# Designs tried in a protein design run: peptides against a protein of PDB entry 7PB4. Part 34

Target 1, 105 residues: chain A of PDB entry 7PB4
Amino acid sequence: KMLNIKEYKEKLLSTLGEFLEDHFPLPDRSVKKKKKNIQESSVNLITLHEMLEILINRLFDVPHDPYVKISDSFWPPYVELLLRNGIALRHPEDPTRIRLEAFHQ
Target 2, 218 residues: chain B of PDB entry 7PB4
Amino acid sequence: DALQMAVGYFEKGPIKASQNKDKTLEKHLKTVENVAWKNGLASEEIDILLNIALSGKFGNAVNTRILKCMIPATVISEDSVVKAVSWLCVGKCSGSTKVLFYRWLVAMFDFIDRKEQINLLYGFFFASLQDDALCPYVCHLLYLLTKKENVKPFRVRKLLDLQAKMGMQPHLQALLSLYKFFAPALISVSLPVRKKIYFKNSENLWKTALLAVKQRNR

## One batch from the design tools (peptide; aimed at target 1 F103)

Design b2_p10_3_s4 (made by RFdiffusion4, then SolubleMPNN; from b2_p10_3, 6 letters changed)
Fold by OpenDDE base, seed 2:
Structure b2_p10_3_s4 (fold): chain B 105 residues (1-105), chain C 218 residues (1-218), chain A 10 residues (1-10)
Amino acid sequence: as target 1 above (105 residues)
Amino acid sequence: as target 2 above (218 residues)
Amino acid sequence: MQLRLLVESL
């Protein structure tokens, strides 16, 4: 049963991946950083697919605390997209943490 | 240069020790406003100030004034727009600021140097259609951005659903008409043949400024 | 909405 859930999850994520890549790609920050000394930490942004995968995994791995901390790798538009569409919820006491919405309740 | 000092003030933030913080802020804000409306701002200045206006570093009144004077001398960097959209999503700006930003984006659309990365944000803009306050302006933006490849069945359905919810809004009709033009097979609904497309943003806050920019760049 | 439906299908 768990294997079927993982396989189903992977299949769904793969199908989602193509859709998300086509419709919600990361902007190519080919910002040629002119060498101004601002240590803008080149934080590698993750894809929306990867973000969803993290959220889904957390829900399955830690169902009693399914919240993920928003890192600098989380592109704000993706976070907003998930929240606005009711796919994710912010932690009521910690706005830096989000969870996947339980759609099956 | 007074403008550089003003931009530097906003970038670095107020010095804690100044008793006259408000007077200093107002002085620098007026400097930016005066230069912006008279000559426009350089792309680098817009990059800095636009992000500041949306970052929540200052109060809503200040942010609004900064955003209103984001008038280019020549061009706006596409990167500045991408960064700005990111800031909008952080949620540190007011709803009114978001509305103003979309109005600004529509108004300044032709002055953005490139559109490739902005086109990649199509899905995010489309997702913002569900915000009733943003919807008219987002429709206008999407009207400017929409290509044939963006017209998908699920987006058509969403627009029709919005129309069912909100009624036959002129801005929705305009966007739907464009969608029908690109993909007539996806839209079976007879759209009223409106000879003139009207977006509420016809009264552009920047009309005079934009005319001046166009005259300088001819 | 579509994204939600897709995620809900998970």
Scores: peptide ipSAE 0.049, ipTM 0.803, DockQ to the pose 0.370
OpenDDE base, seeds 1, 3, 4, 5: peptide ipSAE 0.051, 0.048, 0.047, 0.039; ipTM 0.809, 0.809, 0.815, 0.815; seed 1 fails the geometry check

Design b2_p10_4 (made by RFdiffusion4)
Pose (drawn by RFdiffusion4):
Structure b2_p10_4 (pose): chain A 91 residues (1-28, 43-105), chain B 212 residues (1-189, 196-218), chain P 10 residues (1-10)
Amino acid sequence: KMLNIKEYKEKLLSTLGEFLEDHFPLPDVNLITLHEMLEILINRLFDVPHDPYVKISDSFWPPYVELLLRNGIALRHPEDPTRIRLEAFHQ
Amino acid sequence: DALQMAVGYFEKGPIKASQNKDKTLEKHLKTVENVAWKNGLASEEIDILLNIALSGKFGNAVNTRILKCMIPATVISEDSVVKAVSWLCVGKCSGSTKVLFYRWLVAMFDFIDRKEQINLLYGFFFASLQDDALCPYVCHLLYLLTKKENVKPFRVRKLLDLQAKMGMQPHLQALLSLYKFFAPALISVKIYFKNSENLWKTALLAVKQRNR
Amino acid sequence: EALLYQMVEE
């Protein structure tokens, strides 16, 4: 069961990365890829389940933040505009 | 054959400015509906015309008439439905066309050969609940399509939030009751749906439905 | 964007 989940996870992640690079590229400060942004969000969601918010730095491309906000992937902090969290799909 | 000429004409897409082209388009569309309302269309023709209508090609009236004449002689391929869902995801489709398509998918539900690959698009179907114009028809579709495996906690939470936003709507209550039946531990709380009149009820489709 | 949402949800 564990190995099956692992194979599925790795396949999903690789295909997701390819899809992101194909359909959500950077334009050309130092910006990070959308993949790294999603990785940071996923890591913070499970590492700190009581505070899954990550600060928005200058490396976050505003179009990516807005994209994640429009599509129900990322959620804004009720008071602090510089923080965003990942939607907890697992619950 | 008389119908294949119209299928090829619609596959060629819209043509130049109209000198006599309006009459030609009308003749081809009349031929298709006559065949559809007399004895029905085959799976291949349906696969072609449904996806042509759900694409950006041709105006709204042509797509509406094509959808209203999508009556199967036998069965409907599920791959056509999958491609139709992909065309809906493209977004170059009219709202009224989307409503008509969801009505058609509800009406033609028992005439799709397989429904497992359609159930695999449960997420795309569920995401359309945000749109309050598609909400009743999407709820009617999900009432038919929902299995036990589809009742995930996230979806229950989002459906409860939507109930709180819109109120206890009939279609939302029916879908929530189905979710309760399938997963009572995730939440506490088929049949009549408004605007569920079968627009595609021909006599032969009726005899096939009774034979079903 | 809809596909992205689905893949992320999975």

Design b2_p10_4_s1 (made by RFdiffusion4, then SolubleMPNN; from b2_p10_4, 6 letters changed)
Fold by OpenDDE base, seed 2:
Structure b2_p10_4_s1 (fold): chain B 105 residues (1-105), chain C 218 residues (1-218), chain A 10 residues (1-10)
Amino acid sequence: as target 1 above (105 residues)
Amino acid sequence: as target 2 above (218 residues)
Amino acid sequence: SLTLRLLVEE
């Protein structure tokens, strides 16, 4: 059962990967190296595919607490996309945590 | 410069807990408004102030006023728009602010220096069609952005589903007509031949300002 | 999720 789930996960992620890259790519941040000393911590944003992978993995690894903390690497439009489409849900008490929604509901 | 001081105030926040915080805020806001409507703002100033307006740093009334005066002297940086979209998704701005932003984006569309990065946001804008308050303005934006490569079967289906749910809205019909133009094979439904495409007048708030910008840039 | 269903169906 777990193997089938992993395979399904991989297949799902693989199939989604191309679609997500084509339709929801990260914008090219022209890092205007403005020399000004503001340590804009170049937070590396992860892809939507990677974000989904994290959420799926958390659901499988910790099914009783399937929530992932939103990090600075989570591009806000991606978070909003997942939430708006019912792919993810915010924790009822902690809006900084999100989980993958059960596909069967 | 009074404008620089005003922008600096919004960027850095109030320095002293002075009892006159509201008066100082109003003074700086009026400075920005006056310059914006008279001469327009530099792209750098818009970059700073637009993000501030959407970040939730200030109250809704202040944010609304800032956003209303995001009038370019010459151009708006596409980077500012990309950042703004990110802020919209953080959820610290009101629904009314989101609507105003999309109205602004449509109104100022021609003044954005480049469209390459904005075009990459197509999917995100499209996803916002499900918001009833945003839908008319998002349709208009998509009408401006849509290229042949954006017209996909799944998007056609979503638009048709939305039409089934919301009824035949003029803004949806306009977008569907454009989709049919690019990909007639994907839309089997007969669309009413409308001689004129009608969107909500998003630019009305900035009509005078836009005319002035165009005159300055001729 | 409708989006996921749409993604899987395509």
Scores: peptide ipSAE 0.021, ipTM 0.849, DockQ to the pose 0.156
OpenDDE base, seeds 1, 3, 4, 5: peptide ipSAE 0.020, 0.021, 0.019, 0.022; ipTM 0.847, 0.848, 0.844, 0.849; seed 5 fails the geometry check

Design b2_p10_4_s2 (made by RFdiffusion4, then SolubleMPNN; from b2_p10_4, 4 letters changed)
Fold by OpenDDE base, seed 3:
Structure b2_p10_4_s2 (fold): chain B 105 residues (1-105), chain C 218 residues (1-218), chain A 10 residues (1-10)
Amino acid sequence: as target 1 above (105 residues)
Amino acid sequence: as target 2 above (218 residues)
Amino acid sequence: SLLLRQLVEE
């Protein structure tokens, strides 16, 4: 029973991830403007799939504290997308932490 | 240069020690406004100031004034728009600022240097259609952005659902008409053949400024 | 979620 639920959840999240990636791709930030040292923090943004994977893994690995801290690699539109669609929720006391919602219903 | 000093002030923030913070802020804001409306701003200046206006660094009144004077001298960088959309999603700006941004984006659309990355944001803009305050402006933006590849069955369903909820709004009809043009098989509903697509253009805050920009770039 | 419903219906 537990394996079936995990597999179902993984498939669901995979399908959701694929859908979201197809319709919400990362913009290419590679406009290397050469000269001006604007320290654009070279933080590599992760894909939506990678973000979901992190959230899923955290839920399974640390179920008593399933929250992930939002890093600079988290593209804000993706965070907002996950929150608005009820895929993720913010920690009630720490808005910098989010968890996957779908697994607690 | 007075403009450089003003932009630098907004970028670096107020120096804590200034007793007259409000007067200094107003002075620099007026400088930016004056230059923007007279000559337009360079793409680099818009990049800096647009991000500041949407980052929540300053109060809503200041952010609104900055956003209203985001008038290009020549072009707006697509990267600035992508960054701006990111800031909108952080949630530090007011609802009114979001509305103003979409109005600005529609108004300045032709002055954006490239559209490739903005087109990748199509799904994010489409998701904002559910916001009643944004819907008219987002429809206009989507009308400008929509390509055949963007017309998907689920988006058609969402638009039809919105039409059922909101009624036959001119902005929704315009977008649906475009969708039907690209994918007639997905839209079975007979749309009235409107000869003229009317988006609320009459309230363009930048009408005079845009004419001036076009004249300078001819 | 609305998105989940859309995914299941496709």
Scores: peptide ipSAE 0.021, ipTM 0.840, DockQ to the pose 0.096
OpenDDE base, seeds 1, 2, 4, 5: peptide ipSAE 0.020, 0.021, 0.017, 0.023; ipTM 0.842, 0.837, 0.749, 0.849; seed 5 fails the geometry check

Design b2_p10_4_s3 (made by RFdiffusion4, then SolubleMPNN; from b2_p10_4, 7 letters changed)
Fold by OpenDDE base, seed 1:
Structure b2_p10_4_s3 (fold): chain B 105 residues (1-105), chain C 218 residues (1-218), chain A 10 residues (1-10)
Amino acid sequence: as target 1 above (105 residues)
Amino acid sequence: as target 2 above (218 residues)
Amino acid sequence: MLLLRLLIEQ
């Protein structure tokens, strides 16, 4: 049973990866802005794929609390995209937490 | 400063105790409008006010007036645009506000300081092509954003399907022509050789203001 | 599959 869940998770992530690579270009991590002095908080934004991976992992690893806290690494448009598409849901009591929508229930 | 007081009013919201809420709102709105059209707004002021206009904090009439006066003094922060698009995803703004936002985004495109994050929103903008009211402006925006890497077979199919549904729209033809330029193998259809790609820029609400901004920043 | 459809259909 656990092996099948892991394999399913990996297959889901790989399929999503291929799709997102094709449809949603990864933010080029390559803009190493040279450190000139202005404290631009270089928050490393995660990809939509990485965001979905985190959500999927949380759903499988902690099914009783499948919510992930939105960090500064979560690009707000992607968060809202996931929410609007019904891919993710906000926690009813904590809008800073989101979960993957359990389409398999 | 009167502008700072006006921006602060919109940011903090109406003080509950003011008997003349509407008069106060109108006063501050006129202050913002007057400064924006005369001098433009600072990037920080645009950041605050654009967020307010799309957040649904105020009524559609107020949001529309705020959005119409989002004229930069110098530049618009890309972060402000990203935040604005986030609000579009939340769906608290009206359809008319969304249309106005895309018109604004196209009009102000050259004044946005960076395009890296906006380019990442390509897929989001592309999805908005299905909205008939947005489609002309989204096509124009995509025409400005499209790189070779954005031209994918599925997007070509979607554009051709849209063309089949909507007919040979000039804005859609412009975008398809750009796609064909980047990826001729993906677009077998003969596109009419339109010598000049005319997005209907004739209705740019900001034309005069943008000329003034360009003159001040020269 | 449904997640992919939702991403594609929008």
Scores: peptide ipSAE 0.037, ipTM 0.725, DockQ to the pose 0.108
OpenDDE base, seeds 2, 3, 4, 5: peptide ipSAE 0.045, 0.033, 0.045, 0.031; ipTM 0.823, 0.664, 0.830, 0.621; seeds 2, 4 fail the geometry check

Design b2_p10_4_s4 (made by RFdiffusion4, then SolubleMPNN; from b2_p10_4, 7 letters changed)
Fold by OpenDDE base, seed 2:
Structure b2_p10_4_s4 (fold): chain B 105 residues (1-105), chain C 218 residues (1-218), chain A 10 residues (1-10)
Amino acid sequence: as target 1 above (105 residues)
Amino acid sequence: as target 2 above (218 residues)
Amino acid sequence: SLLLRLLIEQ
């Protein structure tokens, strides 16, 4: 049963990966390295696929607290896309935490 | 100059100690408005001020006034638009500000220097069609952005579902007609041959300013 | 969900 869930998860992620890359790619941040000494930490944005993988993994690994903290690597349009489409939910008390919606309930 | 001082004020924020914060804010806002409507703003000034207007740093009234004066002297950087879309998704701006932004984006579309990165945002704009307040303006934006490669079966289905829910809206029909032009096999529905594509005139707020920009850049 | 619809429509 667990193996089937992992395989299903991997298949789901694989199938979604191509679709998400084609239709929701990250914009090319022109890293204009303006040499201004401000350590603008080049926040590396993750793909929508990677974001979903994190959310799915958290749901499986910690089902009693399936929430993930929104990091600076989470591109705001992706977060909004997930929330708006009911794919993810914000924590009721902490808007910086989101979980995958349990579609099987 | 006065404009640099005003932009710097909005970027750095109000100095805590000034008792006359509101008067200072109004002075700088009027400076930006006056320059923007007379001469337009440089791409760098638009980059700074547009992000400020959408960041939620100031109140809705201030944000609305800033956004209304985002008039280019020459061009708008596509990077500014990409950043702006990111701020819209953070959710710190009002629904009215979002509507105003899409109206602005449609009105200023021809003044954006490049479209490559904006075209990558197609899916995000399309996802915003479900917002009833945004839908008319997003349809207009998508009408300007849509290429043959964007016309997919799932998007056709979504537009038809939206039409079934909202009725035959002129802006939806305009977008569907464009989709049918690019991919006639995906749209079996007979669209009424409307001679005139009708979008809400998003440019009306900036009509005079846009004419001046076009004349200056000839 | 959009995700489920996208998965079913593939």
Scores: peptide ipSAE 0.043, ipTM 0.827, DockQ to the pose 0.107
OpenDDE base, seeds 1, 3, 4, 5: peptide ipSAE 0.035, 0.039, 0.039, 0.040; ipTM 0.595, 0.823, 0.810, 0.808; seeds 1, 4 fail the geometry check

Design b2_p10_5 (made by RFdiffusion4)
Pose (drawn by RFdiffusion4):
Structure b2_p10_5 (pose): chain A 91 residues (1-28, 43-105), chain B 212 residues (1-189, 196-218), chain P 10 residues (1-10)
Amino acid sequence: KMLNIKEYKEKLLSTLGEFLEDHFPLPDVNLITLHEMLEILINRLFDVPHDPYVKISDSFWPPYVELLLRNGIALRHPEDPTRIRLEAFHQ
Amino acid sequence: DALQMAVGYFEKGPIKASQNKDKTLEKHLKTVENVAWKNGLASEEIDILLNIALSGKFGNAVNTRILKCMIPATVISEDSVVKAVSWLCVGKCSGSTKVLFYRWLVAMFDFIDRKEQINLLYGFFFASLQDDALCPYVCHLLYLLTKKENVKPFRVRKLLDLQAKMGMQPHLQALLSLYKFFAPALISVKIYFKNSENLWKTALLAVKQRNR
Amino acid sequence: LLFLMIEELL
């Protein structure tokens, strides 16, 4: 059961990365890829379940933040505009 | 054959400026509907015309008439439905066309050969609940399509939030009752749906439905 | 599509 989940997770991650690079590229400060941004968000969601918000730095490409906001993937902090969290799909 | 000429004409896409082309388009569309309303269309022709109508090609009237004449002689391939859902996701489709398609999918539900691959698109179907123009028809579709495996906690939460936003709407209540039946531990709270008239009810389709 | 892939991931 564990190995099956692992194989599925790895396959989903690899295909997701390829899809992101194919459909959501950077234009050319130092910006990070959308993949790294999603990784940071997923890591913070499970590492700190009581505060899953991550600060928005200059490396976050505003179009990526807005993209994640429009598609219900990322959520804004009720008061602090510099923080965003990942939607807890698992619950 | 008389119908294959019209299928090929519609596969060629829209053509030049109209000198006599309006009459040609009308003749081909009349031929298709005559065949559809007399004895029905085959699976291949349906696979072609449904996806042509749900694409950006041709105007709204042509797509509307094609959707209103999508009557199967036997069955409907599910891959055609998958491609139709993919064309919906493209976004170059009219709102009224989307409503008509969801009405067609509800009406033609028992004439799709397989529905497992369609159930795999539950997520795409559920995401359309945000749109308040598609909400009743999407709810009617999900009432038919929902299995136990589809009742996920996230979807229950989002459906409860949508109920709180829109109120206890009949279609939302029916879908929520189905969700309660399938997963009572995740939440506490088929049949009549408004605007559920079968626009595609030919006599032969009626005999086939009774034989079903 | 991206939304669903992330939903499946989580």

Design b2_p10_5_s1 (made by RFdiffusion4, then SolubleMPNN; from b2_p10_5, 3 letters changed)
Fold by OpenDDE base, seed 5:
Structure b2_p10_5_s1 (fold): chain B 105 residues (1-105), chain C 218 residues (1-218), chain A 10 residues (1-10)
Amino acid sequence: as target 1 above (105 residues)
Amino acid sequence: as target 2 above (218 residues)
Amino acid sequence: MLRFMIEELL
C-alpha cells in the first residue's frame, strides 16, 4: 500500500512538472545585461514545480505548521499564481509565509 | 542633465534630510514628464522608472504619474517588461496601477524590442483573466500574444466559463474568435460573426505621444 | 487544470 502511494505521488509530480514547464516556465535570465551595478541579487529562482514540492513536503512533514517562508528564490509571479488560484494561502499574521490550501477539507 | 538628475533621484530615493521633499519630488517628476512627452525616454530610463513605479517605493499618485510617462524614444526592453510583471505580482502596487500597467503594455506592445520572454508569461496573463478589472485589457494583450500552441482545451474551457459568468463580453468574444481560428475543433460553440473586433481603447492615454514617437523614428 | 492537478496530489 505505501509503495503504491509513493509511486503514485512520483508519477503525479512528474506529470505536474511537465505541465508547469510547458505553461509556466521561468523567463530566461540568460540575457547577461552588462554589469551595471544594479544589485539584482543573482538569486537563483526555483521552478514552480520545486516551489510546489517544498509546499507539499511541508504540509506532510509538519501538518501543524504547514507554512513556508517566501525566500528570494521564490519568483513573485509564481507566488501570486498560487495565491490567486486558491492553491496557496498567506499566513494571517505573517504575509511572508504561505501554505498549501487543504482542498479536501 | 536635468533628466539624469531626476532619474537618479527616483533611483536613490528621497534624501532624508530635505525639508522640501515634496517640492523636490514634484520638480523631478515634472522633469521626467516633460522629457517623456516631448522626446520619449531611453530604454534604460524606462527600465529604472518602470521598476520604481511598480515597486511601491513611492505613493500611488507618484507611481501613477511615472507610469503614465513611460513613453519610449525608440524601444522598450523586453527585460523591463518581465521585471515589471514580477513587481505586479509582489502586490505592492494598487489595483488602479495594475490596470494602468496593462493598458500601458497593450499601448506600447509594438515598441517592445522582443516578444520571446513575454510569450513565456502567457500563462500568468491568462491567470489574470479572473480579475474583473483586468479582464478587458488582459484579453487584448492575449489577443496580441496568442499563438496556435497556446490554444489548449483547458484554456478554451476557462474562457467559456468566464463567458458564462460575465456574459458575451466583446473582449472575450474577440479572444475566443482567435482561439477558434487556431483550433476550430476545440470550440463547438457558434460565435457571432463580428465584423469588427472591439477592445477598450487602451492607447487613448498615449495616442498623441505614440504618433509623435512613430513620426520621429521614421 | 493546475488546481485540479494539485488537488489530486494532495
Scores: peptide ipSAE 0.037, ipTM 0.744, DockQ to the pose 0.390
OpenDDE base, seeds 1, 2, 3, 4: peptide ipSAE 0.040, 0.033, 0.034, 0.032; ipTM 0.790, 0.746, 0.748, 0.730; seeds 1, 2 fail the geometry check

Design b2_p10_5_s2 (made by RFdiffusion4, then SolubleMPNN; from b2_p10_5 with L1M F3R)
Fold by OpenDDE base, seed 4:
Formats: sequence, structure tokens, C-alpha cells
Structure b2_p10_5_s2 (fold): chain B 105 residues (1-105), chain C 218 residues (1-218), chain A 10 residues (1-10)
Amino acid sequence: as target 1 above (105 residues)
Amino acid sequence: as target 2 above (218 residues)
Amino acid sequence: MLRLMIEELL
């Protein structure tokens, strides 16, 4: 069962990778460091693929607490995309935490 | 100058100790409004104020007024638009603010300095078609953004599903017609050939201001 | 749509 889940995970991530790159790429932040104090938090945004991988891994590694904290590396449009499409759910008591929806079980 | 002081006020936020917070806020807001409608705002000022309007730092009434005066002197930075879309997804702005933003984005589209990064947001805009309040404006935006490479079978299916749900909406018909133009083999349905393209609120709130901007930059 | 694609892959 675990091997099948890992293989399934890898297949899912591989198939989604091309699709996510083509249709939901990260915007090129031209970090022109113009000195203006907008803390453009130099936080490296992760890809949507990496975000899904984190969520899937958490679900498998910690099934009793499958929630991931939304970090500054999580691009808000990606979070919204996952939530709106029912791929992820917010924690009922902590809106800063999200989990993968059970259809990935 | 008065504008720099006003922008600085919104950027730094209200200092707790001011007894007349509302009067100070109104003074700075009027300063921004007056300059924006008379002369337009610099790209840097729009960058700051647009982020403030969408961040939820101020109340909805203030955010709405700021967003309504996001009129460029020359150009809007594409990066400001990308950041703005990010703020919309954080969920701290009202539904009315989201609608106003898409109206603004359509109205200001020609004043955005480049489109490469905005084109990368195509999938996010397309996902927003499911919101009934946003759908008319998102269709208009997508009509401006759509290239042949964006027309995919899964997007065609989604548009046809939306048409089945919502009926033959003029804005949806316009977008479908464009899709059929780029990829006729993907759209088997007969579309009215001679239907005038119609988008809701084609007369935007900024029409007069944008004419003035174009005249100053000629 | 993304959900449907994921569901089709699932």
C-alpha cells in the first residue's frame, strides 16, 4: 500500500509538473533592488508544484495533523487557487494553516 | 510636497497619537485624489497606494477611494499589477474592491508598461471566471490578454460549461468568439458571427481622466 | 478545472 501511494504521488506530481509550469508559472520578480523600503521580502517563492509536494508529503507523514503553515514562500495566488478548486482546505481554527483535501487519500 | 506627505502617511500608517485621525486621513486622501485626477500619479506612487488599497490596512471606503484615483501620469508598472493580484488572493479586500480592481485593470490596460508577467497570470484570471460578480470583467480582461497559446481544450470546455450554466452572456460570447478565432477546431458550437462585442460597463469611471492622460503624453 | 485534472489523474 505505501509503495503504491508513493508511486501514485510521484506520478501525480510528475504529470502535474508540466501542466503547472505551463499554466501557473511564477511571475519573474524583476527584483530591481530599487531602494524603496517596500519590504519586497526577498523571500524566494516556491512553485505550485513544490507547494503541492509539501502538502502531499505532510498528509502522508503526519496524517493526524496534515496541516501546513502558510509561509512567506507561499505565493498568495497559489494558495487561493488550491483553496478555490477544493484541492486544499484551511484549518477551521487557524486560517494560516492549510491541508490537502481528502480526495488525494 | 503635499502628495509625498500624503503617500507617506498611507505607507507608514496612522500614528496612534493623532487626536484628529479622521481629519488627517481625509486631508491626505483629498490630496491624493486631487493630484491623481488633475495630473495623474507616478508609477512609484501607484505601486505604493495600490498595495495599500488592497492590503486591508484601511477600511473599505478608504480603499475604494484610493483605488478610484489610481490614475497614471504616464505608465503603470506591471510589477504593481502582479503585486495587486497577489493581495486580491489574500482575502483582506471586499468583493466590491475586487470588482473595482478588475474594472480598473481593464480601464488602465493600455497604460501598463509591459504585459509579459500579466500574461503569466492568465490561469489565475481564468480561474476567477467562476465568480459571478467578476465574470463580466474577467472576460473583458481575458479578451485583451488571450493569445493562441492560451486556447487549450480544458479552457474551452470550462467556457462552454459556464455558458451552459449562465446562458449566452455577451461578455462570454465575446471571449468564446476570440477562442474560436485562434482555435476553430476546438469549438464545434456555432457562435453568432456578427454579434457586436459587448462588455459590461464599457464606459469606465476613468474615461475622462484617461483622455486627459493621453493628451498630456502626446 | 485543476481539481478535475487532478481527479482525472487520481
Scores: peptide ipSAE 0.038, ipTM 0.791, DockQ to the pose 0.207
OpenDDE base, seeds 1, 2, 3, 5: peptide ipSAE 0.043, 0.036, 0.044, 0.038; ipTM 0.808, 0.772, 0.812, 0.778; seeds 1, 2, 3, 5 fail the geometry check

Design b2_p10_5_s3 (made by RFdiffusion4, then SolubleMPNN; from b2_p10_5 with L1S F3R)
Fold by OpenDDE base, seed 2:
Structure b2_p10_5_s3 (fold): chain B 105 residues (1-105), chain C 218 residues (1-218), chain A 10 residues (1-10)
Amino acid sequence: as target 1 above (105 residues)
Amino acid sequence: as target 2 above (218 residues)
Amino acid sequence: SLRLMIEELL
């Protein structure tokens, strides 16, 4: 049963990957390397596909606490997209944590 | 200069020790407003101030005033727009600020230096159509952005569903007509031949300023 | 399915 769920997950993610890449790509951050010495940690943004993968993995790995902490790698438009469409929910007490909703029905 | 001092104030924030914080804020805000409406702002100044207006650093009244004076001297950087959209999604700005931003974006669309990155945001703008307050302005923005490659069956379905829910709205009809132009096979519904595409005049707030910018850049 | 939801919502 777990193997079937993992396979289903992988198939779902693979089919979504192309769609998400085509319709919701990351904008090209012109890394204007302004040489100013401020270690602006070039926060590497992850794709929407990777974000969903993280959320799905957390749901399967820790079903009793399926929340993921929003990191700096989470592009705000992606977070908003997931929340607005009911794909994800914020933790009721910690707005920095989100979980996948679609699998709790 | 006075403008640099004002921009610096908004960027760095108020110095904690000043008893006259409100007077200082108002002074700097008026400086920005005066320069913006008379001469326009440099792309770098717009980059800084636009993000501040949407970041939730200041109150809604201040943010609204800043956003209203985001008038370019020459061009707006598309990078500023991409960053602004990111801030909108953080949820620290009011609904009225979001509406004002989309009105601003439509009004200033021709002054944005490049459109390549903005076109990549098409899906995010399209997702905002479900917001009733944003829908008229988002339709106008999408009307300006839509290319043939953006017209997909799922988006057609979403627009038709939205039309079924909200009724026949002029802004939805305008966008659907454009979709039908690019992909007639995807839209079987006879759209009434309206001779005039009608969007709410988003530019009305900036009409005089936009005319001045166009005259200066000729 | 999450796919249908994503396809419907996206």
Scores: peptide ipSAE 0.093, ipTM 0.831, DockQ to the pose 0.102
OpenDDE base, seeds 1, 3, 4, 5: peptide ipSAE 0.102, 0.096, 0.093, 0.118; ipTM 0.829, 0.831, 0.833, 0.834; seeds 1, 3, 4, 5 fail the geometry check

